# Designs tried in a protein design run: peptides against a protein of PDB entry 4N3Y. Part 33

Target 1, 83 residues: chain A of PDB entry 4N3Y
Amino acid sequence: ETRDQVKKLQLMLRQANDQLEKTMKDKQELEDFIKQSSEDSSHQISALVLRAQASEILLEELQQGLSQAKRDVQEQMAVLMQS

## One batch from the design tools (peptide; made by RFdiffusion4, then SolubleMPNN)

Design b1_p12_4_s4 (from b1_p12_4, 6 letters changed)
Fold by OpenDDE base, seed 4:
Structure b1_p12_4_s4 (fold): chain B 83 residues (1-83), chain C 83 residues (1-83), chain A 12 residues (1-12)
Amino acid sequence: as target 1 above (83 residues)
Amino acid sequence: as target 1 above (83 residues)
Amino acid sequence: SSAEERVQQLLA
């Protein structure tokens, strides 16, 4: 029956459309997730880079202090040897 | 007492060096963590991109099916109207 | 700044 066939095809069309819309939504959600994840990682990495830079500042200060301490010891030793 | 002062300075020097080494280690660990985190994120993003591409293929197939179904319905309707 | 360059190199 042609009429029955048409109705069947119409149903199949609706079902196909529903699946299409679902898949489109899923794809969009995935793309959004990827974007968000990338942004989050980027922000985290930036923050950690700043922390690394702060550590570098500390290292430089420590190096300076160490060098100065060494010089001070040397100076005091010189004084000691003169006495 | 100069001798006592020298000993004090030597201790301070050792302590400073210990802190320097500790900080250097911490910095290295941070750098390693950043690198590993970036690599992990990169791999994850690549995998998700592939999944998105797979979804795109499915979408294209669904669109084709939907279009074909629509054409089939139209054809059957034409036959129906002729009878 | 060498240390900063190393970090940037790791991220590149």
Scores: peptide ipSAE 0.076, ipTM 0.483, DockQ to the pose 0.219
Fold by OpenDDE base, seed 1:
Structure b1_p12_4_s4 (fold): chain B 83 residues (1-83), chain C 83 residues (1-83), chain A 12 residues (1-12)
Amino acid sequence: as target 1 above (83 residues)
Amino acid sequence: as target 1 above (83 residues)
Amino acid sequence: SSAEERVQQLLA
């Protein structure tokens, strides 16, 4: 009868709302996780980029230093042979 | 009356179910996004780690080469001064 | 997707 139908629909509505609340909570947790994970990854990537760039600069300096040192040695050797 | 209550509850139930479906779809999209973003970030970090490691190895090789070159020059200069 | 756009807004 109609009264029983009302009670059944009320129960179904409560169940649907409970499931909705649970799903919304899970969604919020996923959004928070994405935010935190993205921030952590961004910082890690930035740190690695800076590290790589610093190493590249040092490599260039060492290469230039080695070539200059070679030239200096050659010049000194030439002077010694002339004297 | 009871009949009107049934109709009202049926409408509310449909609205709740529609909202539930929408929320579940959004949750699934967020999960898919997390999965894809995590994979992309992992690959990017791995690439940067390899790049940094390769640069570090080259730096060590250049440092050793420079010190050896310095020793070789000193030895050659000593020989020239003795002759 | 709309969800991805909302996430991007959250991260911005």
Scores: peptide ipSAE 0.080, ipTM 0.409, DockQ to the pose 0.034
Fold by OpenDDE base, seed 2:
Structure b1_p12_4_s4 (fold): chain B 83 residues (1-83), chain C 83 residues (1-83), chain A 12 residues (1-12)
Amino acid sequence: as target 1 above (83 residues)
Amino acid sequence: as target 1 above (83 residues)
Amino acid sequence: SSAEERVQQLLA
């Protein structure tokens, strides 16, 4: 009976629409997640870069200090030789 | 006594060198971590993008199906009106 | 397509 067929198709239409809406929502959530994940990662990496830069500066300072210490020791040895 | 001063400076030199080596190692580890983190994040995001693309394809398919279903219902109604 | 472009831009 044609009327039954129409009813079935109407049901299928409603079901399809529900699936469409669900999928649209899921898609949007995934996009939002990707965006958020990227931003979080970027910020974390930026923080680590800053930390690495600080370490590099410290390295340079230590190198300078080490060189100076070496010179200081040498100077003291020279004093000893003169005494 | 100068000799004591020299000994102290030598100790400080050794300590400074130890700190330098440690800092160099730490810096390298941080750089490696940043690199690895970036790569991991990139791969994860890429996977999510693929998933989102699949969802978009499904959306388009559902839209097409929904449109067809609507037409089918309309056709059935037309049949009913003619009977 | 537009949505894909948005996400691709994010990856770039």
Scores: peptide ipSAE 0.074, ipTM 0.486, DockQ to the pose 0.256
Fold by OpenDDE base, seed 3:
Structure b1_p12_4_s4 (fold): chain B 83 residues (1-83), chain C 83 residues (1-83), chain A 12 residues (1-12)
Amino acid sequence: as target 1 above (83 residues)
Amino acid sequence: as target 1 above (83 residues)
Amino acid sequence: SSAEERVQQLLA
C-alpha cells in the first residue's frame, strides 16, 4: 500500500542522508589530510634545503682549504729546493 | 724535516679532497632526494585532490537524489491523502 | 569549494 511505500521512501531518505553525511565527513578529512601533508612536506623540504645549503658552505670552505693547502705544499717544495 | 712536512701536507690534501668528494656526493644525493620527494608528494596530493573532487560530484548527486526523494515522498503522501 | 581552492593553491 501507499503507506508502506512512503515508509520505504522515508527509510531510503535516511539512508541517503547518512551517506551524504558520511561522505561530507570523508571529504573534509581528505582536505585536512591534504593540507597537513602539504605543510609537513613543505617543512621537511625546507629543512633539507637548509641542510643542503650548509653543505654548500662546507664545500666552499673545503675548496678554499684545498687551495690553500696546495699553496702551502708549493711553498714547502720551494723551501726544499732552496735548501 | 721539510720533506716530511711536504709529505704530510700531501696526505692532508688527499684527505681534504676525499672529504670534498664525499660531501659533493652527499649534497647531490640530498638534492635528488628533495626533488624526488617533492615530486612524489605532488603526485600524491594531486591524486587525493582528484579523489576529493570525485567525492564532491557524489555529494552533488546525493543532494539531488535526496531532493527528488523528498518530492517523491511528498507526492506519495498526496496520493495517500487523496485516497 | 573554498577548501578546494585552498588545496589548489597549495599545489600551485
Scores: peptide ipSAE 0.074, ipTM 0.487, DockQ to the pose 0.184

Design b1_p12_5_s1
Fold by OpenDDE base, seed 3:
Formats: sequence, structure tokens, C-alpha cells
Structure b1_p12_5_s1 (fold): chain B 83 residues (1-83), chain C 83 residues (1-83), chain A 12 residues (1-12)
Amino acid sequence: as target 1 above (83 residues)
Amino acid sequence: as target 1 above (83 residues)
Amino acid sequence: SELLARLDRLEA
């Protein structure tokens, strides 16, 4: 029956349209998510890099401090031995 | 008293060394975290891109399907009208 | 897509 076929096609068309709309929305959401996620990650990484760089500076200072401290101890030991 | 001074410096040296070791570890952990985070994000983004591409294909197919369905409905309607 | 497949079958 042609009428029934038409009705079926109309239903399928509606369903397809609904799916299309959903898919379009999903795609947009994914694209937005990708963009946001990438930006967030980039910013976070940048912050962490700066933090690591600060640690690098601290490490260098500590290394110098340790070397100096060692020398100071040695010097004081020498003084003590002379006493 | 020189001896006391030496003892103090020795303690400070130990403390500094402990701090250095801690800082070195922290720095390494941060670097590892950055690397891992970046890789994880990159992989996730890539997966999402593929997902989006799949959606794009589906959208194109749906659009074509909708167009065809519309034509089919129209054709069937014409047949029905001729009856 | 099953829907598209159904459409294809219907069109066939």
C-alpha cells in the first residue's frame, strides 16, 4: 500500500533529521571540547614549565650553596686544627 | 667555639643536601608530569578528532539520505496521487 | 548507520 510506504518514509525522514541534528550538535560539542581541552592543557603545561624553571634556579642556588658550605666547613676545620 | 660552628655548618650542609635531593626529585616529577600530561592530552585529542571525522562522514551520509528520502517520498506521493 | 541502511533497503 503506497500510503503506508509514504508514511514510513516520512517517519524515516523525521528520524534521519533528528539524527542529523543530534550529530551536528555532537560534532560541534566535540570540536569545542577539543579546542578547550587543548587550550587548557597548553596553559597548564606552560605553568608547569615555569614552575620547573623556578626549580632549576633553586637547584643551581642550592648547588652553589652546598659548595660554599663545604668550603666553609673545610676552612673552619682548618682553623680548628690550628688551635 | 669553633667546634660548635663546624658542627652547625655540618648540619646545615646536611640540610641543604636533603633539600637539594628533594628539589631534584620534585623537578624530575614535574618534567615527567608535563611529558605524560602532554602525551595524554595529545592522544585524547587525536581520538576525539577521529571521532569528529566519523561524525562528519555520518553527517554527509545523512544529508544524502535525507535528500534521497525526500525524493522518494515525493515520488511515492505522485504515484499515490495518480491512483 | 542502521537508519541509512534501512533507507537504502527501502530504496532498493
Scores: peptide ipSAE 0.088, ipTM 0.502, DockQ to the pose 0.020
Fold by OpenDDE base, seed 2:
Structure b1_p12_5_s1 (fold): chain B 83 residues (1-83), chain C 83 residues (1-83), chain A 12 residues (1-12)
Amino acid sequence: as target 1 above (83 residues)
Amino acid sequence: as target 1 above (83 residues)
Amino acid sequence: SELLARLDRLEA
């Protein structure tokens, strides 16, 4: 009976070891995936941030231009009216 | 001509604003996605870590059991031989 | 967990 127990334990040991190795591998793969995914997303976010910043700059420039243009129109109208 | 310029600038301003808003929205959505994805992955990793730890414990226990079982077998053999 | 349970049974 003891011999049978030894054999059973040997089998269980192998199974446990296999499970351990598999789990370790799965864990590592998941960690790698997270890392890679995070990096990829970070790059995309950075790109979008740059685009947003560019849009903000454009918006400010356009606002200035629009304001100036309106002033110019008003001035021209005033000149015409005084003639 | 000045009036036409104003109208053009107004259009450009609207377009710029729309682009800005869209970009901001996209950025936010991406950030939210990353956060959620990271949390989900973290949970999975934690689960795998626990499984790995359990496997390690089992492995150690099995090793102990196996060693003891082998000793028991050896002892039994010795007893039989001395008879 | 199943392996642990089996081990427990063997030790009993």
Scores: peptide ipSAE 0.073, ipTM 0.464, DockQ to the pose 0.021
Fold by OpenDDE base, seed 5:
Structure b1_p12_5_s1 (fold): chain B 83 residues (1-83), chain C 83 residues (1-83), chain A 12 residues (1-12)
Amino acid sequence: as target 1 above (83 residues)
Amino acid sequence: as target 1 above (83 residues)
Amino acid sequence: SELLARLDRLEA
């Protein structure tokens, strides 16, 4: 029966449309998640980079201090050896 | 007393060296963490992109099916209208 | 996929 065929096709059409809409939504959600995740990671990495840079500055200061301390010890030892 | 000064400086030197080594280690750990985090994020994002692409393919298939279904309904309706 | 398969069967 043609009429029955039409009804069946109409149902399938509606189902197809529903699935299409769902798939479109799912795709959008995935893309949004990727974007958000990437941005969050980027920000976190930037923060960690700043921390690393701060640590690097401290390292440089300590290196200078260490070098100075070594020199001072050497000078004091020289004085002691003379006296 | 010069001797006491030398001893104090030697202590400070050791302390500075210890701090330097610690700072160097901390910096390295931070850099390693950043690297690992970035790589993990990259891999995760790539996986999600693949999922999104699969969803896109499904979407295209559904779109084609929907279009065909619509055409079939139209054809059946035309036949029904003629009879 | 199942929907498409059903459509194909109906169209045949």
Scores: peptide ipSAE 0.087, ipTM 0.501, DockQ to the pose 0.018
Fold by OpenDDE base, seed 4:
Structure b1_p12_5_s1 (fold): chain B 83 residues (1-83), chain C 83 residues (1-83), chain A 12 residues (1-12)
Amino acid sequence: as target 1 above (83 residues)
Amino acid sequence: as target 1 above (83 residues)
Amino acid sequence: SELLARLDRLEA
């Protein structure tokens, strides 16, 4: 029966449209999540890189201190041997 | 007293070396963490991108279905009006 | 997808 078929098709069209809108929303949310996640990771990595750089500076300072301490010991030993 | 000064300097040198080694280890661990975190994020983003692509395919299919359904309704309505 | 399948069946 044609009239009943038309009504069925109209219902299916409405349902399909609802599903389409839902899927579009889901896709948008997924894209937003990816974007936000990427930004968060980028910021976290940047912070950790800065921390690593700070540690590098400390390492350099300690290396210099060690070298100086070694020289100081050598100098004091020389004085001691001459005493 | 020179001998006591030398002993003090030797102790400080040992302590500085220990701290240097610790700092070097910490730096390495931080670098490894950054690398691993970046890889994990990259893999996660890739997986989500694939999911988004799947949703896009579904969207396209639904759009096509909606268009066809609309045409079908129009055709059936034409038949109905002629009956 | 199930909806699309239903649409396909209806159109056939």
Scores: peptide ipSAE 0.096, ipTM 0.508, DockQ to the pose 0.019

Design b1_p12_5_s2
Fold by OpenDDE base, seed 4:
Structure b1_p12_5_s2 (fold): chain B 83 residues (1-83), chain C 83 residues (1-83), chain A 12 residues (1-12)
Amino acid sequence: as target 1 above (83 residues)
Amino acid sequence: as target 1 above (83 residues)
Amino acid sequence: SELLARLDALEA
């Protein structure tokens, strides 16, 4: 019967619309996730870069200290030899 | 005594060198981590973008299907009204 | 997707 067929088609229309809305929501969520993930990663990388730079400064300080210590040892040994 | 002082300085030199090597290693590990993390994030984002694009295609298909279904319902209802 | 397939079947 035509009436029954129409009702079936109307139901399918509603289901299709529901699926469409769901898919639209899913897409939006994915886009939001990508955006958020990218921003988070960017922030993390920036923070780690700063930490690496801090390590660089420490390395320079340690190198300076090591060089000075070596010189001090050499000086003290020279004094010892003269003793 | 000078000898004792020299030995102390030599120990400090060794300790400084050890710390330097450790710091150098730590820096390298951080740089490696940043590189790896960035690459992983890039790959993940690319994959998610592709999935989002697939959803876009699905949305278009659903929209088309919905439109056609609506037209079909309208046609069937017209037939019903004439009955 | 299944729904879409059903819709396509109706159009055929």
Scores: peptide ipSAE 0.073, ipTM 0.500, DockQ to the pose 0.019
Fold by OpenDDE base, seed 5:
Structure b1_p12_5_s2 (fold): chain B 83 residues (1-83), chain C 83 residues (1-83), chain A 12 residues (1-12)
Amino acid sequence: as target 1 above (83 residues)
Amino acid sequence: as target 1 above (83 residues)
Amino acid sequence: SELLARLDALEA
């Protein structure tokens, strides 16, 4: 009958509302997660980039040092050979 | 003496070379890590974006359904009141 | 690094 039908529809409406609210919450949580994850990753990568750059500087310094040391050894060997 | 100095320099040169090789390796590993991390994060975020979009579609469907259900309930109540 | 410091000292 009509009354039973109305009650059924009211129940469906309540269920739909509950699902809507849940979905809205879930969507917001996902958006927040994406934002936070992106920021965290960005910061981590930036830190690693800086570390890589530091290593690059060290490499350059070592290369320069090696070249100089090589020259120094050569010079000392020359002195030794003249002895 | 000069001979001892030469030996010392040769040792330092070897040590420098070892450090250089190690640093080169470390730098490469960091670069690889950054690349991989960025790719992983990008893929994860993309997946989450798709999930969020799916939730958006569901939200829209539920909103539409709720509106329709509300109208249906109103209509049924009108019928009931005329009884 | 220790090595660089030693090299710098030697080259000075």
Scores: peptide ipSAE 0.068, ipTM 0.498, DockQ to the pose 0.020
Fold by OpenDDE base, seed 2:
Structure b1_p12_5_s2 (fold): chain B 83 residues (1-83), chain C 83 residues (1-83), chain A 12 residues (1-12)
Amino acid sequence: as target 1 above (83 residues)
Amino acid sequence: as target 1 above (83 residues)
Amino acid sequence: SELLARLDALEA
């Protein structure tokens, strides 16, 4: 009868409300996760960029050092030949 | 003497070359890592965005359902009072 | 860096 129908609808209302609350919570958590993940990734990439930059500088220094070393060896060889 | 100095310089040259090669390799690997990490993060975030969008739609549906359920209960209560 | 320092020292 009508009374039973009302009871059913009241239950459905409670269930809907519970699901709504859960979904709202889940949505918020997902948004927070995305924000946090993005920030973490950004920071990690920034750190790696700094490391890459340091390596780039080192590479340049080594290239210069290698060139100079080559010249130094050549100079010493020249001196040796003259002795 | 000069000969010993030359030998030392030759060794340093070899070491410099080895370090140069290693650094070049490391730099390349870092660049590759950054690229891959960025792509992976982007894809992951995109997936989460899709999930969040689905939850948003569900939330809207539940809100509509909840409102309708409330109205339905009220209507049935009105019928019950009239019986 | 260490090697570079050694090279610099040798050139000095």
Scores: peptide ipSAE 0.058, ipTM 0.496, DockQ to the pose 0.020
Fold by OpenDDE base, seed 3:
Structure b1_p12_5_s2 (fold): chain B 83 residues (1-83), chain C 83 residues (1-83), chain A 12 residues (1-12)
Amino acid sequence: as target 1 above (83 residues)
Amino acid sequence: as target 1 above (83 residues)
Amino acid sequence: SELLARLDALEA
């Protein structure tokens, strides 16, 4: 019966609409996720860059310290040899 | 004794060197991590973008389907009314 | 390392 067919098509339409709405929501969530992920990554990377920079400073200080220590050792050895 | 002092300084120098090497390694690991993290993020985002694009196609198809379904329902109703 | 080599030279 045509009436039954109409009812069936109406149901199919509703189902399709529900799927459409769900898919639209999913798309929006995905876009939001991408945005948030990018921000999170950016922040994390920035923090790590700062950490790396701090390490660089430390390395420079250590290098200077090592150089000074070497000089100190050499000086002490010189004194020792004069004894 | 100066001799003991020299030995102590030598030890300190070795310790400092060890710390330097460790810090250099840490810095390298951090740089590698940043690089890898960026790549991972990029790949993930790209995959998600593709997924979003697929969803867009699906949405368009659904919209067309819904429009057609609506037309079909209307046509069937017209036939029914003619009965 | 070169630094260790220098240190070793002092110990020699």
Scores: peptide ipSAE 0.054, ipTM 0.499, DockQ to the pose 0.015

Design b1_p12_5_s3
Fold by OpenDDE base, seed 4:
Structure b1_p12_5_s3 (fold): chain B 83 residues (1-83), chain C 83 residues (1-83), chain A 12 residues (1-12)
Amino acid sequence: as target 1 above (83 residues)
Amino acid sequence: as target 1 above (83 residues)
Amino acid sequence: SDLLERLDRLEA
């Protein structure tokens, strides 16, 4: 009967609303997760870039030291040869 | 003596070279890691975006269904009232 | 999805 049909529709409406709210929440959580993940990755990458730059500085210092050491060896060798 | 000094400098030169090579390797590994991490994050984010979009489609469908259900209830109620 | 299918059947 019509009365029963109305009650059925009312129930379905409530169920649909509940599902809608759940889906909205899930979507929001996914968006929040994406945002958080991106921020975390960005910060991690920044830290690693800084670390790589520190290594670069060390590399440059070592290269300078290596060059200087080579010069020193050459100078000492020259002294040795003339003595 | 000078001879001993030269030998010491030669050793230092070898050590510096070894350290240089190690540092170069470490730097390269860090750069590779940054690249790989960025790619992995990018792919993960893309997948999550697609998932969020799928949820959005579902949300829209549910909203449509909810709206239709409401109309159906109203129509049935009108029939009930006039009987 | 199941709910939507039920709604569709009801409206048909």
Scores: peptide ipSAE 0.084, ipTM 0.502, DockQ to the pose 0.019
Fold by OpenDDE base, seed 3:
Structure b1_p12_5_s3 (fold): chain B 83 residues (1-83), chain C 83 residues (1-83), chain A 12 residues (1-12)
Amino acid sequence: as target 1 above (83 residues)
Amino acid sequence: as target 1 above (83 residues)
Amino acid sequence: SDLLERLDRLEA
């Protein structure tokens, strides 16, 4: 009885230790993942922000170009009508 | 000549407008992606933090259990030796 | 936590 109980406790101790090691590993992996994922996201978002800013500049340039093009067309039409 | 120039400018205007619309769409998509990606990452990280915290609690419990188990084994061994 | 519960039951 007592001997069996000791053996059972020894087994439980081993199992607990295995679970402890596994949990420690899992915790560390999760922490590493959080850090890496956060950094990756931050960098990606920063890159996308820069792209969005570049697009904004392009949009402004295009709007200016469109306005100029419209004026140019109007001017050419006026010349055409007078010829 | 002038008529051809007007037609060319009209084409350029249409092309510029198409590009403007495309760029506006792309910009909006990027902004939406940034927002969504950031939110997704934030939620995922929060969930992982909670999991890590749960693991920490489990580790503490396991450590306590291991200590107790060790004591129990020792006690049972003492009883066994005295029998 | 099943292991811990088992330990608790055994130790009780």
Scores: peptide ipSAE 0.083, ipTM 0.501, DockQ to the pose 0.020
Fold by OpenDDE base, seed 2:
Structure b1_p12_5_s3 (fold): chain B 83 residues (1-83), chain C 83 residues (1-83), chain A 12 residues (1-12)
Amino acid sequence: as target 1 above (83 residues)
Amino acid sequence: as target 1 above (83 residues)
Amino acid sequence: SDLLERLDRLEA
């Protein structure tokens, strides 16, 4: 009986070791995935931020252009009224 | 000619205003998208981190179990040798 | 655990 118990324990030990190795691998893969996902999202967000900044520049240019156009129209109307 | 120029400028002004409003809308949508994307990715990463933490706990438990099993096997072998 | 800790800090 004692010998049988030892053999059983040896089997359990091997099984535990196998499970441990599997879990270590799974954990590593998960950590790698998280890292990669974070990097990918960071890159994507950075690209979108740059696009938003470009849009902001365009907005400012358009605002300036609109203001200038308004002034130009007003000036031309004034000239027209003087003639 | 002057009147025609004024009319042209008025049209340009309207066009510029329309483009400005469109650009403002587009910019807002882009900013909203960036914000939403960031939140979604954050939630996903948090969930994965929790899973990784669970795996870490399992690893530690398995390590302890493996060590105990090894000790148990050694003890049983010693008993067997004494008989 | 170091990686997880860093990730937790990033999320905070």
Scores: peptide ipSAE 0.050, ipTM 0.476, DockQ to the pose 0.165
Fold by OpenDDE base, seed 5:
Structure b1_p12_5_s3 (fold): chain B 83 residues (1-83), chain C 83 residues (1-83), chain A 12 residues (1-12)
Amino acid sequence: as target 1 above (83 residues)
Amino acid sequence: as target 1 above (83 residues)
Amino acid sequence: SDLLERLDRLEA
């Protein structure tokens, strides 16, 4: 009867509301996770970039040292040839 | 003597070259790691965004269902009141 | 989805 139909609809309404709330929560959790993951990755990458830059500086210093050493060897060799 | 100095400089040159090669390798590995990490994160985030979008669609469907259920309950209640 | 299907059947 109509009364039973109303009772059934009321139950379905409650179930729908519960599912809606759950879905809203799940969506929010996913969004929060994405945001946090992105931020963490960004910070990690930034730190690694700084490390790479430090390596670049060292590389440049070593290149200069290598070039100077080569020049020094050449200079000393020239001295040997003259003596 | 000069000969000994040249020998020492040649050793230093070899050491500098070895260190240079090591530094170049380390720098490249860091850059590759950063690139791979960024790409992996990008793909992961994209997948999670799609999941969130699916949840959004479900949310909208549930909202419509909830609204319709409410209207149906109201309609049946009206029928009860008239009978 | 199941709930929506049930609602649709009830409305029909």
Scores: peptide ipSAE 0.081, ipTM 0.499, DockQ to the pose 0.019

